# Ledger of designs, part 5: peptides against a protein of PDB entry 5OK6

Target 1, 215 residues: chain A of PDB entry 5OK6
Amino acid sequence: ELPGLDSQWRQIENGESGRERPLRAGESWFLVEKHWYKQWEAYVQGGDQDSSTFPGCINNATLFQDEINWRLKEGLVEGEDYVLLPAAAWHYLVSWYGLEHGQPPIERKVIELPNIQKVEVYPVELLLVRHNDLGKSHTVQFSHTDSIGLVLRTARERFLVEPQEDTRLWAKNSEGSLDRLYDTHITVLDAALETGQLIIMETRKKDGTWPSAQL

## One batch from the design tools (peptide; made by RFdiffusion4, then SolubleMPNN)

Design b1_p28_1_s4
Fold by OpenDDE base, seed 2:
Structure b1_p28_1_s4 (fold): chain B 215 residues (1-215), chain A 28 residues (1-28)
Amino acid sequence: as target 1 above (215 residues)
Amino acid sequence: EEEKRRKELEEKEEKEKIEELLKKNSAA
């Protein structure tokens, strides 16, 4: 059942718990397609529940590039293509109006950068490979705030590397050359890693030598 | 300064070797 229009407006738009609330690191926020949200605003501001301005169910179809992996289109802009809502507000809207059949929610996390908190709409998608089998990749998403150490651990796990085996990472840059990721304590952002970038894991041999050093 | 130059040379040589290794593995 839909609550009163004034109650809906106050729950979703108020500055304390609604759309304009402060961001907090680790919290979940959700994307809502802009035209649907504007239709909802017009409906609740109109003061008539029987109005022809009823927004219907939430439909984020225009934000997706595909309905298989539910990846976002590139270049979406906050305030133009979508609005961001905190989890509580999103769940209220879904409860009141529903979500289009088969569409997943577009959930994103607040991350903390050196001087700002932001919702990370586009995490970095890396292509992880082994030095000896470049044709077998694992695509994995990372936050810009994740460490290179986490990328290395994730690569080791995906390729079933034994705990006693030593590994190191190389990133293929835009010029096609390889940059070694020496410092595992820096972030994905600090290393300037980008979506679609190839990351090569080199595994140390049992004789204690690196494969590249034996050339 | 000399230690810095040695390190930069070692890093360059490692880079050239890994690039050669991957080129070889891609051609096989």
Scores: peptide ipSAE 0.461, ipTM 0.878, DockQ to the pose 0.142
Fold by OpenDDE base, seed 4:
Structure b1_p28_1_s4 (fold): chain B 215 residues (1-215), chain A 28 residues (1-28)
Amino acid sequence: as target 1 above (215 residues)
Amino acid sequence: EEEKRRKELEEKEEKEKIEELLKKNSAA
C-alpha cells in the first residue's frame, strides 16, 4: 500500500536514508530515470493521491542502451538523465510503485577516490585475453578503485590458471602498443585503464621463461 | 642512472617482444 504523500516525500528526499544522505564507500545506490522521478515529485507535492500525476511503475528504459546486457547508455548525467537514490529509498519506491517488468535495478557502488566519494555509474569493462589466444576474451567489470592485482587475479581465475603458474599483464594502449602493468598495487584508475581496453595475460612457461622473452 | 637506463632498455625490449609475439599468435 502506498504511504501518505508527505511520508513518501520525507522518506525519499529528507529521510536519513534519503537522496541527500552522505555517500559512504561500499554502499549501494540506484539510478532512477529523471523524468519518472520528477513525475513522482510532482505527484507527492500535489497533495492529491488520486491525481492524474501518478507516476506509475518505475521505468528506466531510456537509461539502457540494450535490453540484453542492460548496459547503460554512455554519457548519462546525474540530475539530467537520472537521480541517484540510496538502497533504502530505492527499495521504498520499488515497493510502492513497482519496477517495470523485466528491467533490472541499476545498482551502483559508492567508491572512494583520493579526495571524493562518488557513485561509480560507469565501472571499467576490460577485455581479458591470454597471450596465446587473443580470440577468446572475457569481458569483466572493474571499479576504478580496484587494484591491478585484482585484475590479474580475476584474469587468472577466468582462464583457470593454476596457482603455481606465474602471470603478468599487458595493456593495449591507444597507439596499439602494449604497456606492461608492472605495479600490481596501483588502481585501474592509476593505470588509466578504460572500458573496452584489451588486457593481455602472459603466462610464464614451466621452464621459467616468459613467452615474450624467447623471441 | 645506468641501472635505470638498463631497466628502461629491458622494459622496451620486453614490450617489443610481446608485441611481436602477439602478432605472431594472431597470424597463426
Scores: peptide ipSAE 0.454, ipTM 0.877, DockQ to the pose 0.141
Fold by OpenDDE base, seed 5:
Structure b1_p28_1_s4 (fold): chain B 215 residues (1-215), chain A 28 residues (1-28)
Amino acid sequence: as target 1 above (215 residues)
Amino acid sequence: EEEKRRKELEEKEEKEKIEELLKKNSAA
């Protein structure tokens, strides 16, 4: 049975545990398609549980660019295309109304930037490749707050690089030149890495030379 | 200053070499 309409409103639209709660780094938030959410608001504010304004199951289909990888469309705007709910509020709505069959939740993390906390709706998708096989890429998501060291470790793991093998990263910039990522302690944001950017992992040879240095 | 210039030159040479390497590997 659905909770009373006033109870639903208070559970979702409050400043302590609902939509209006403060963001906290590391917490999960969920996207809800704006039209569905507005329909739900109209339903619970109408005061009639039997009204024709019943929103039905949550359907985020318009937020996805594909139904294979379930990637978000580019350029979505909070308050226009979607609303953000904390995990507890999201789970309540799903339990009450359901989620469209086969559709995954759109979970995102709160990240801490120097002067702001933000739900990271668009993590950075990097194309990881090896210097000797540019045709085999691994697309991996990273937070803007992740270190270059994490990118390097992830690349090593994806390509099954042995612990004794030394590796370094190059980023292909917008001019088509390669910038070496010397400092592994800076963030993805500090390195100005962008979605779709090619990251080349160079592996040191057994003779102790770098492949590039032998040219 | 001389150490800085040496480092900048080394970084430039490494960059040119990796770009050449990738060009060769893409043509193979």
Scores: peptide ipSAE 0.449, ipTM 0.875, DockQ to the pose 0.140
Fold by OpenDDE base, seed 1:
Structure b1_p28_1_s4 (fold): chain B 215 residues (1-215), chain A 28 residues (1-28)
Amino acid sequence: as target 1 above (215 residues)
Amino acid sequence: EEEKRRKELEEKEEKEKIEELLKKNSAA
């Protein structure tokens, strides 16, 4: 059942779980398309529930690049293209207005960066490959806060590398050269890894030599 | 300083070798 307009406004904007709520690391936030949100604001501020300003169901279609993988468009800007809501506020709006049929919610996590908490709208999608089979890639999503060690472990898992096999990572940079990821304790952010970047996993040979070292 | 230079040289050589390896494997 749809609450009174003033109640809706208070729950979404001014509530303890409203839009102005402090960010907390690990919490889920949701994207709402800006025009829909503005129409909702106008509706609830208008004071007439029967108003022609009724926003209808939440429709984030304009935020998606495709309706198959439901990837976000690149370059979306908070406050211009979308509004971020905490999980509670999002669930209220979905309960009241519904979400467009078949459209998934756009859930994102709060991450802790040096000196700031941020909703990570664009996690890093890396293309993982093996040094000996560049034609077979695995696209995997990582947080900027994830360690290179996690990237390495994930690559090992995806390629079914045995525990006794030693592996290391190389990142292909914008110049097309390869940078070795020596320190596995630094983050994806610290390593300046970007979406679409090719990450090559080199597997050590049984003789104890690296494939690259034999050339 | 010498140890640093040696390490930088080794890292450069490893980089050149992996690039060559990938070039070879891509042409395969």
Scores: peptide ipSAE 0.457, ipTM 0.877, DockQ to the pose 0.142

Design b1_p28_7_s1
Fold by OpenDDE base, seed 2:
Structure b1_p28_7_s1 (fold): chain B 215 residues (1-215), chain A 28 residues (1-28)
Amino acid sequence: as target 1 above (215 residues)
Amino acid sequence: SAAAAAASAAALAPNADALLAQQALMNA
């Protein structure tokens, strides 16, 4: 049964626990398509539960570019295309109205940037490859706040690199050259890594030489 | 001899890796 309209409004829009609550790093937030959300607002503000303004099931279809991988469209803007809700508020709305059949929730994390928290709607998708087999890529999602060290560890794991093998990363830059990622302590953001960027893991030879040093 | 061909193929392996790395570097 749907809660009373005023109760719904207070639960979702309450500044302490609702949409307007402060962002906290590591928390999950969810995207809701703006038109649906505005219809919900109109419904609950109208004060009539029998109103023709009933929003129906949450439908985020317009936010997706595909229904296979459920990738978001590029260039979506908060407050224009979608509204961000904290996990509790999202789960309430889903429990009350349902989510369109087959659609996954659009869950995103709050990240900490210098002097600001934001929901990371677009994490970075990197194409991880080995220096000796560029044809086999692993696409992996990273936060902008993830370290290059994490990217390296992830690449090692995906390619089943043995612990005793030494590895390092190169990034393909916009000029088509390779930049070595020397500092593994900087973030993906600091390294200016972007979605779709090729990241090459180089493995040290048994003789202690690097493949790239022979180029 | 088959052994010489295998040795040549093995000797080309470092060059193949270097070429692949170079081609990776160039085609990346």
Scores: peptide ipSAE 0.026, ipTM 0.520, DockQ to the pose 0.071; fails the geometry check
Fold by OpenDDE base, seed 5:
Structure b1_p28_7_s1 (fold): chain B 215 residues (1-215), chain A 28 residues (1-28)
Amino acid sequence: as target 1 above (215 residues)
Amino acid sequence: SAAAAAASAAALAPNADALLAQQALMNA
């Protein structure tokens, strides 16, 4: 059963636990398609539960580029294409109105940047490969705030690298050359890594030499 | 930060190792 319209508004729009609440790093927020949200606002502000302004189930279809992997369209803008809701508010709306059948929630994390918290709508998708088998890639998503060290650990895990094996990363740059990622403490953002970028994991030889150093 | 910018620049700067890696990948 739907709560009273005023109660719905207060649960979703309040500044303490609703849409206007402060962002906190690591928390989950959810995208809601803007037109649906505006229709919901009109419905609850209208004060008539039997109004023709009833929004129906949440439908984020217009935010997706495909219904296979449920990737977001590029270039979506907060406040224009979607609104962000904290997990509690999202779950209330889903409970009250439902979500379109088969459509996944669009969950995103709050990240901490040097001077701002932000919901990371577009994490970085990297193509991880081994230096000796460039044809076998693992596509992995990373936060812009993730360290290069995490990228390296993830690559090691995906390629089942033994703990005793020494590895390092190279990034293929826009010019097609390789740049070595020396500092593993910098972030994906600091390293300026981008979605679709090829990241090459080099493994040290048993003789203690690097494949790249013997040329 | 200035340190992050310097680290980023160092991480993405062409070097001898990068050239060798490129050659290794071309020959692999």
Scores: peptide ipSAE 0.023, ipTM 0.555, DockQ to the pose 0.048
Fold by OpenDDE base, seed 1:
Structure b1_p28_7_s1 (fold): chain B 215 residues (1-215), chain A 28 residues (1-28)
Amino acid sequence: as target 1 above (215 residues)
Amino acid sequence: SAAAAAASAAALAPNADALLAQQALMNA
């Protein structure tokens, strides 16, 4: 049974636990397609549960570029294409109206940037490769706030690098050259790494030399 | 940000070194 319309409005829109509540780093928020949300607003504001304005199940189909990997379309804009809801509000709406069959929720995390918190709608997808086998890539998602050190550790894990093996990262730049990522303490954002960027893990040779140093 | 740009610049190799590295990595 659906809650009363006024109750729905208060639960979703209130400033304490609703859409307008403060962001907190690490929290999960969810995208809701804007037209659906506006239809819901009209429904609950209308005061008639039997209204023809009933929004139906949540359908985020227009936000996805494909129904295979369920990736978001590029260039979506908050307030135009979607609204962001905190997890509690999202779960309420899903429980009340359902989610379109087969669609995954669009969950995103709040990240803390210098002087701002935001929901990271578009995390960075990096293509991780080894220097000696560029044909075998692992696509891995990272937050802009993740360290280069985490990228390196992740690469080591994906490629089953032994703990005693020494490794370092290179990023392929826009000019097609490789820039070495010297500082592993900076973030993905600070390193200006972008989605689709090739990240090459170089492994130190058994003789103690680096492949890149033999030129 | 200016800070991010500075951090990026400090974290990355010079272009000349990058080209050498690229050649070595491709030949390895």
Scores: peptide ipSAE 0.023, ipTM 0.538, DockQ to the pose 0.062
Fold by OpenDDE base, seed 4:
Structure b1_p28_7_s1 (fold): chain B 215 residues (1-215), chain A 28 residues (1-28)
Amino acid sequence: as target 1 above (215 residues)
Amino acid sequence: SAAAAAASAAALAPNADALLAQQALMNA
């Protein structure tokens, strides 16, 4: 059963788990398509439960670029295209109105950047490859706050690299050259890695030489 | 930040022989 309109408004907008609550690193937030959210606001502010302004089920279809991978469209802007809600508020709205059949929730994490918390709407999608098979890629999402070390570990896991094998990463830069990722303690952000960037994992040879060093 | 840029610059080394390295990686 839908709660009273004033109760809905207070729970979603002004509650302890409302839209305006402080961001906390590691917490989940959810995207809601702006038009739907504004329709909901108009409905609950109107004071008439039988109003023609009833928003119906949450439908985020316009935020997705495809219904296969459920990737977001590029260039979406908070407050223009979507609203961010804390997990509790999102779950309330879903319980009250439902979510369009077949659509996944758009869950994102709060990340800690230097001097600011932000909901990371666009994690970095990297194309991971092995040096000896550039045609076989694994696309993996990383936070801007993830370390290069995590990227390397993830690449090793995806390619089933044995623990005794030594590996290192190269990034293909905008000029088409390869930049070696020497420091594995810096973040994806610090390394300026971008979505769609090719990351090459080099594996050390059994003779102790690196494939790239024999040139 | 300037510190992040400096860390990035220190952590990322352009391979002077990047083309050769790329060829070696592909031919290995």
Scores: peptide ipSAE 0.020, ipTM 0.548, DockQ to the pose 0.083

Design b1_p28_8_s3
Fold by OpenDDE base, seed 5:
Structure b1_p28_8_s3 (fold): chain B 215 residues (1-215), chain A 28 residues (1-28)
Amino acid sequence: as target 1 above (215 residues)
Amino acid sequence: DELDKKLAEIAEEEEKEREEEEEEEEEE
């Protein structure tokens, strides 16, 4: 049975635990498609549970680029295309109305940037490759707040690099040249890495030379 | 691009160096 309409409104639209709640780093938030959310607002504000304004199940289909990888469309805007809800509010709506069959929730994390907290709707998707096999890429998502050291560790893990092998990263820039990622303590954001950018892991030769010394 | 070609040339040289090392180990 659905809660009373006033109870639904107060649980979702409040400044302490609902949509207006302050962001906190590391918390999960969920995207809800804007038209569905507006239909729900109209239903609960109408005061009639038997109203023809019933929103039905949550359907985020218009936010997805594809139904295989469940990637978001590029260029979605908060307040225009979707609303953000904290995990508790999302789980209430799903329990009351359901989610479209087979559709995954759109979960995102709050990240801390130097002066703001933000829900990271678009993490950075990097194309990881080895210097000797540029044709075999692994797409991996990183936060803008992740270190280059995490990117390097993730590349080593994905390519099954042995602990004794020495490795370093290069980023292919917009000019088509390679920029070496010397500092592993800077973030993905500080390195200005972008979605779809090629990141090359170079492995040191047994003779102690680097393959890139021939360039 | 020119960079992708240079990286491919390096990969081909490293493959050749490994094939030569494997052939030398089979002759001992």
Scores: peptide ipSAE 0.024, ipTM 0.467, DockQ to the pose 0.910
Fold by OpenDDE base, seed 1:
Structure b1_p28_8_s3 (fold): chain B 215 residues (1-215), chain A 28 residues (1-28)
Amino acid sequence: as target 1 above (215 residues)
Amino acid sequence: DELDKKLAEIAEEEEKEREEEEEEEEEE
């Protein structure tokens, strides 16, 4: 059953777990399509439960690029295209109004950046490949706060690299050249890695030479 | 891309080195 309109407004906007609560690293937040959220605001502020302003079920369809992989459209802007809600507020709205059938929630994590907490709406999707098989990519999602060392470990795991094998990473840059990722302690953000970027894992030869030493 | 070509050349050379190592192991 729907709570009273004033109770809904207080729970979602002005509650201790409302939209305006402080961000905390590692917490889950959810995207809500802006027009739906504005329709809900108008409904609960109108004071008439039988109003023609009823928002219906939450439908984030306009935020998705496709209904197969449920990827977000590129270039979405907070406050223009979507609103961010903490998990408690999201679950209240879903319980009251429902979510469009078959549509997944858009869950994102709060990350700690230098001097700010932010909801990471666009984690970095990297294309991991081996130097000797560029045609077989593994798309893997990373946080901007993840280390290059984590990217390397993830690549080794995905390609079933033996513990004794030595490996290193290269990033294909926007100019089409390869930049070697020497420092594994820097973050994905510090390395300026972007979604769709090709990351090449090079494996050292048995003779102790690197394949790229012939380049 | 020139780099994609160079990486393909490296891959072909490593495939050839593996085929030569497999042929040597079958002759022992």
Scores: peptide ipSAE 0.023, ipTM 0.463, DockQ to the pose 0.840
Fold by OpenDDE base, seed 4:
Structure b1_p28_8_s3 (fold): chain B 215 residues (1-215), chain A 28 residues (1-28)
Amino acid sequence: as target 1 above (215 residues)
Amino acid sequence: DELDKKLAEIAEEEEKEREEEEEEEEEE
């Protein structure tokens, strides 16, 4: 059953878990398509529950570039294309109006950057490969705040590298050369890694040499 | 590119080293 219109507006906009709530690192926020959200605002502000302005179910279709992987379109802008809601507010709206059948929720995490918290709408998708099999890539999402050490561990796990095997990472740069990721303590952001970038995991030979030392 | 070529050459050498190791294990 739908709550009263004033109650809906208060819970979503001005509640302790409303849209204007301060961001907290590690929390989940959800994207809502802007036109739907504006229709909802108009409905609850109209004061008539039987109004023709009823928004219907949440439909985020216009935010997706594909319905297979449910990837977001590039270049979406907060406040223009979508609204961000805290998990509690999102779950209220879904409970009241439903979500379009088959659409996943667009869940994103709050990340902490040096001077700001933001919802990371676009995590970095890296193409992980082994140095000896560049044709077999694993696409993996990382936060900009994830360490290169996490990227390396993830690559080792995906390629079933044994614990005793030594590995290191290289990033293919925009010039088509390889930059070695020496510092595993820096972040994906600090390393300037971008979506679609090829990350090569090199495994040390049994003789203790590195394959790339022959290049 | 030149890099992809060099990495392919490394991969071919590692494949050859594995084939040689497998042949040595079959002869013992």
Scores: peptide ipSAE 0.022, ipTM 0.458, DockQ to the pose 0.868
Fold by OpenDDE base, seed 2:
Structure b1_p28_8_s3 (fold): chain B 215 residues (1-215), chain A 28 residues (1-28)
Amino acid sequence: as target 1 above (215 residues)
Amino acid sequence: DELDKKLAEIAEEEEKEREEEEEEEEEE
């Protein structure tokens, strides 16, 4: 059953628990398509529950580039294309109006950057490969705040590298050069890694030499 | 291009070293 219109407005727009509340690192926030959200605002502000302004179910279809992987379109702008809601507010709206059939929620995490907290709408998608099999990639999402050490561990796990085998990473640049990722303590952001970038895992030979030492 | 060529050359050399090691293990 739908709550009273004033109660809906207070629950979603309340500055303490609603969309305007402070971000906190590690929290989940959800994207809502802007036109649907504006239709909901008009409905609850109208004061008539029988109004023709009823928003219907939440439909984020315009935010997706595909219905297979449910990837977001590039270049979406907060406040123009979508609004961000805290998990509690999102779950209220879904319970009241429903979500379009088969459409997943667009969940994103708050990340902590040096001076700001932000909802990370676009995590970095890296293409992980082995130095000896460049044609076989694993696409993996990372936060900009994840360490290069996490990228290396993830690559080792995906390629089933034995614990005793030594490995290192290289990033392929847009110019076609290779940069070695020496420092594993820096972040994906500090390393300036980008979505679609090729990351090469090199494995040390049994003789203790590196394949790239022949270059 | 030049990098992809160098990585292919490394992969071909590692494949050749592995084939030579497998042939030596079959002859013992």
Scores: peptide ipSAE 0.025, ipTM 0.472, DockQ to the pose 0.735

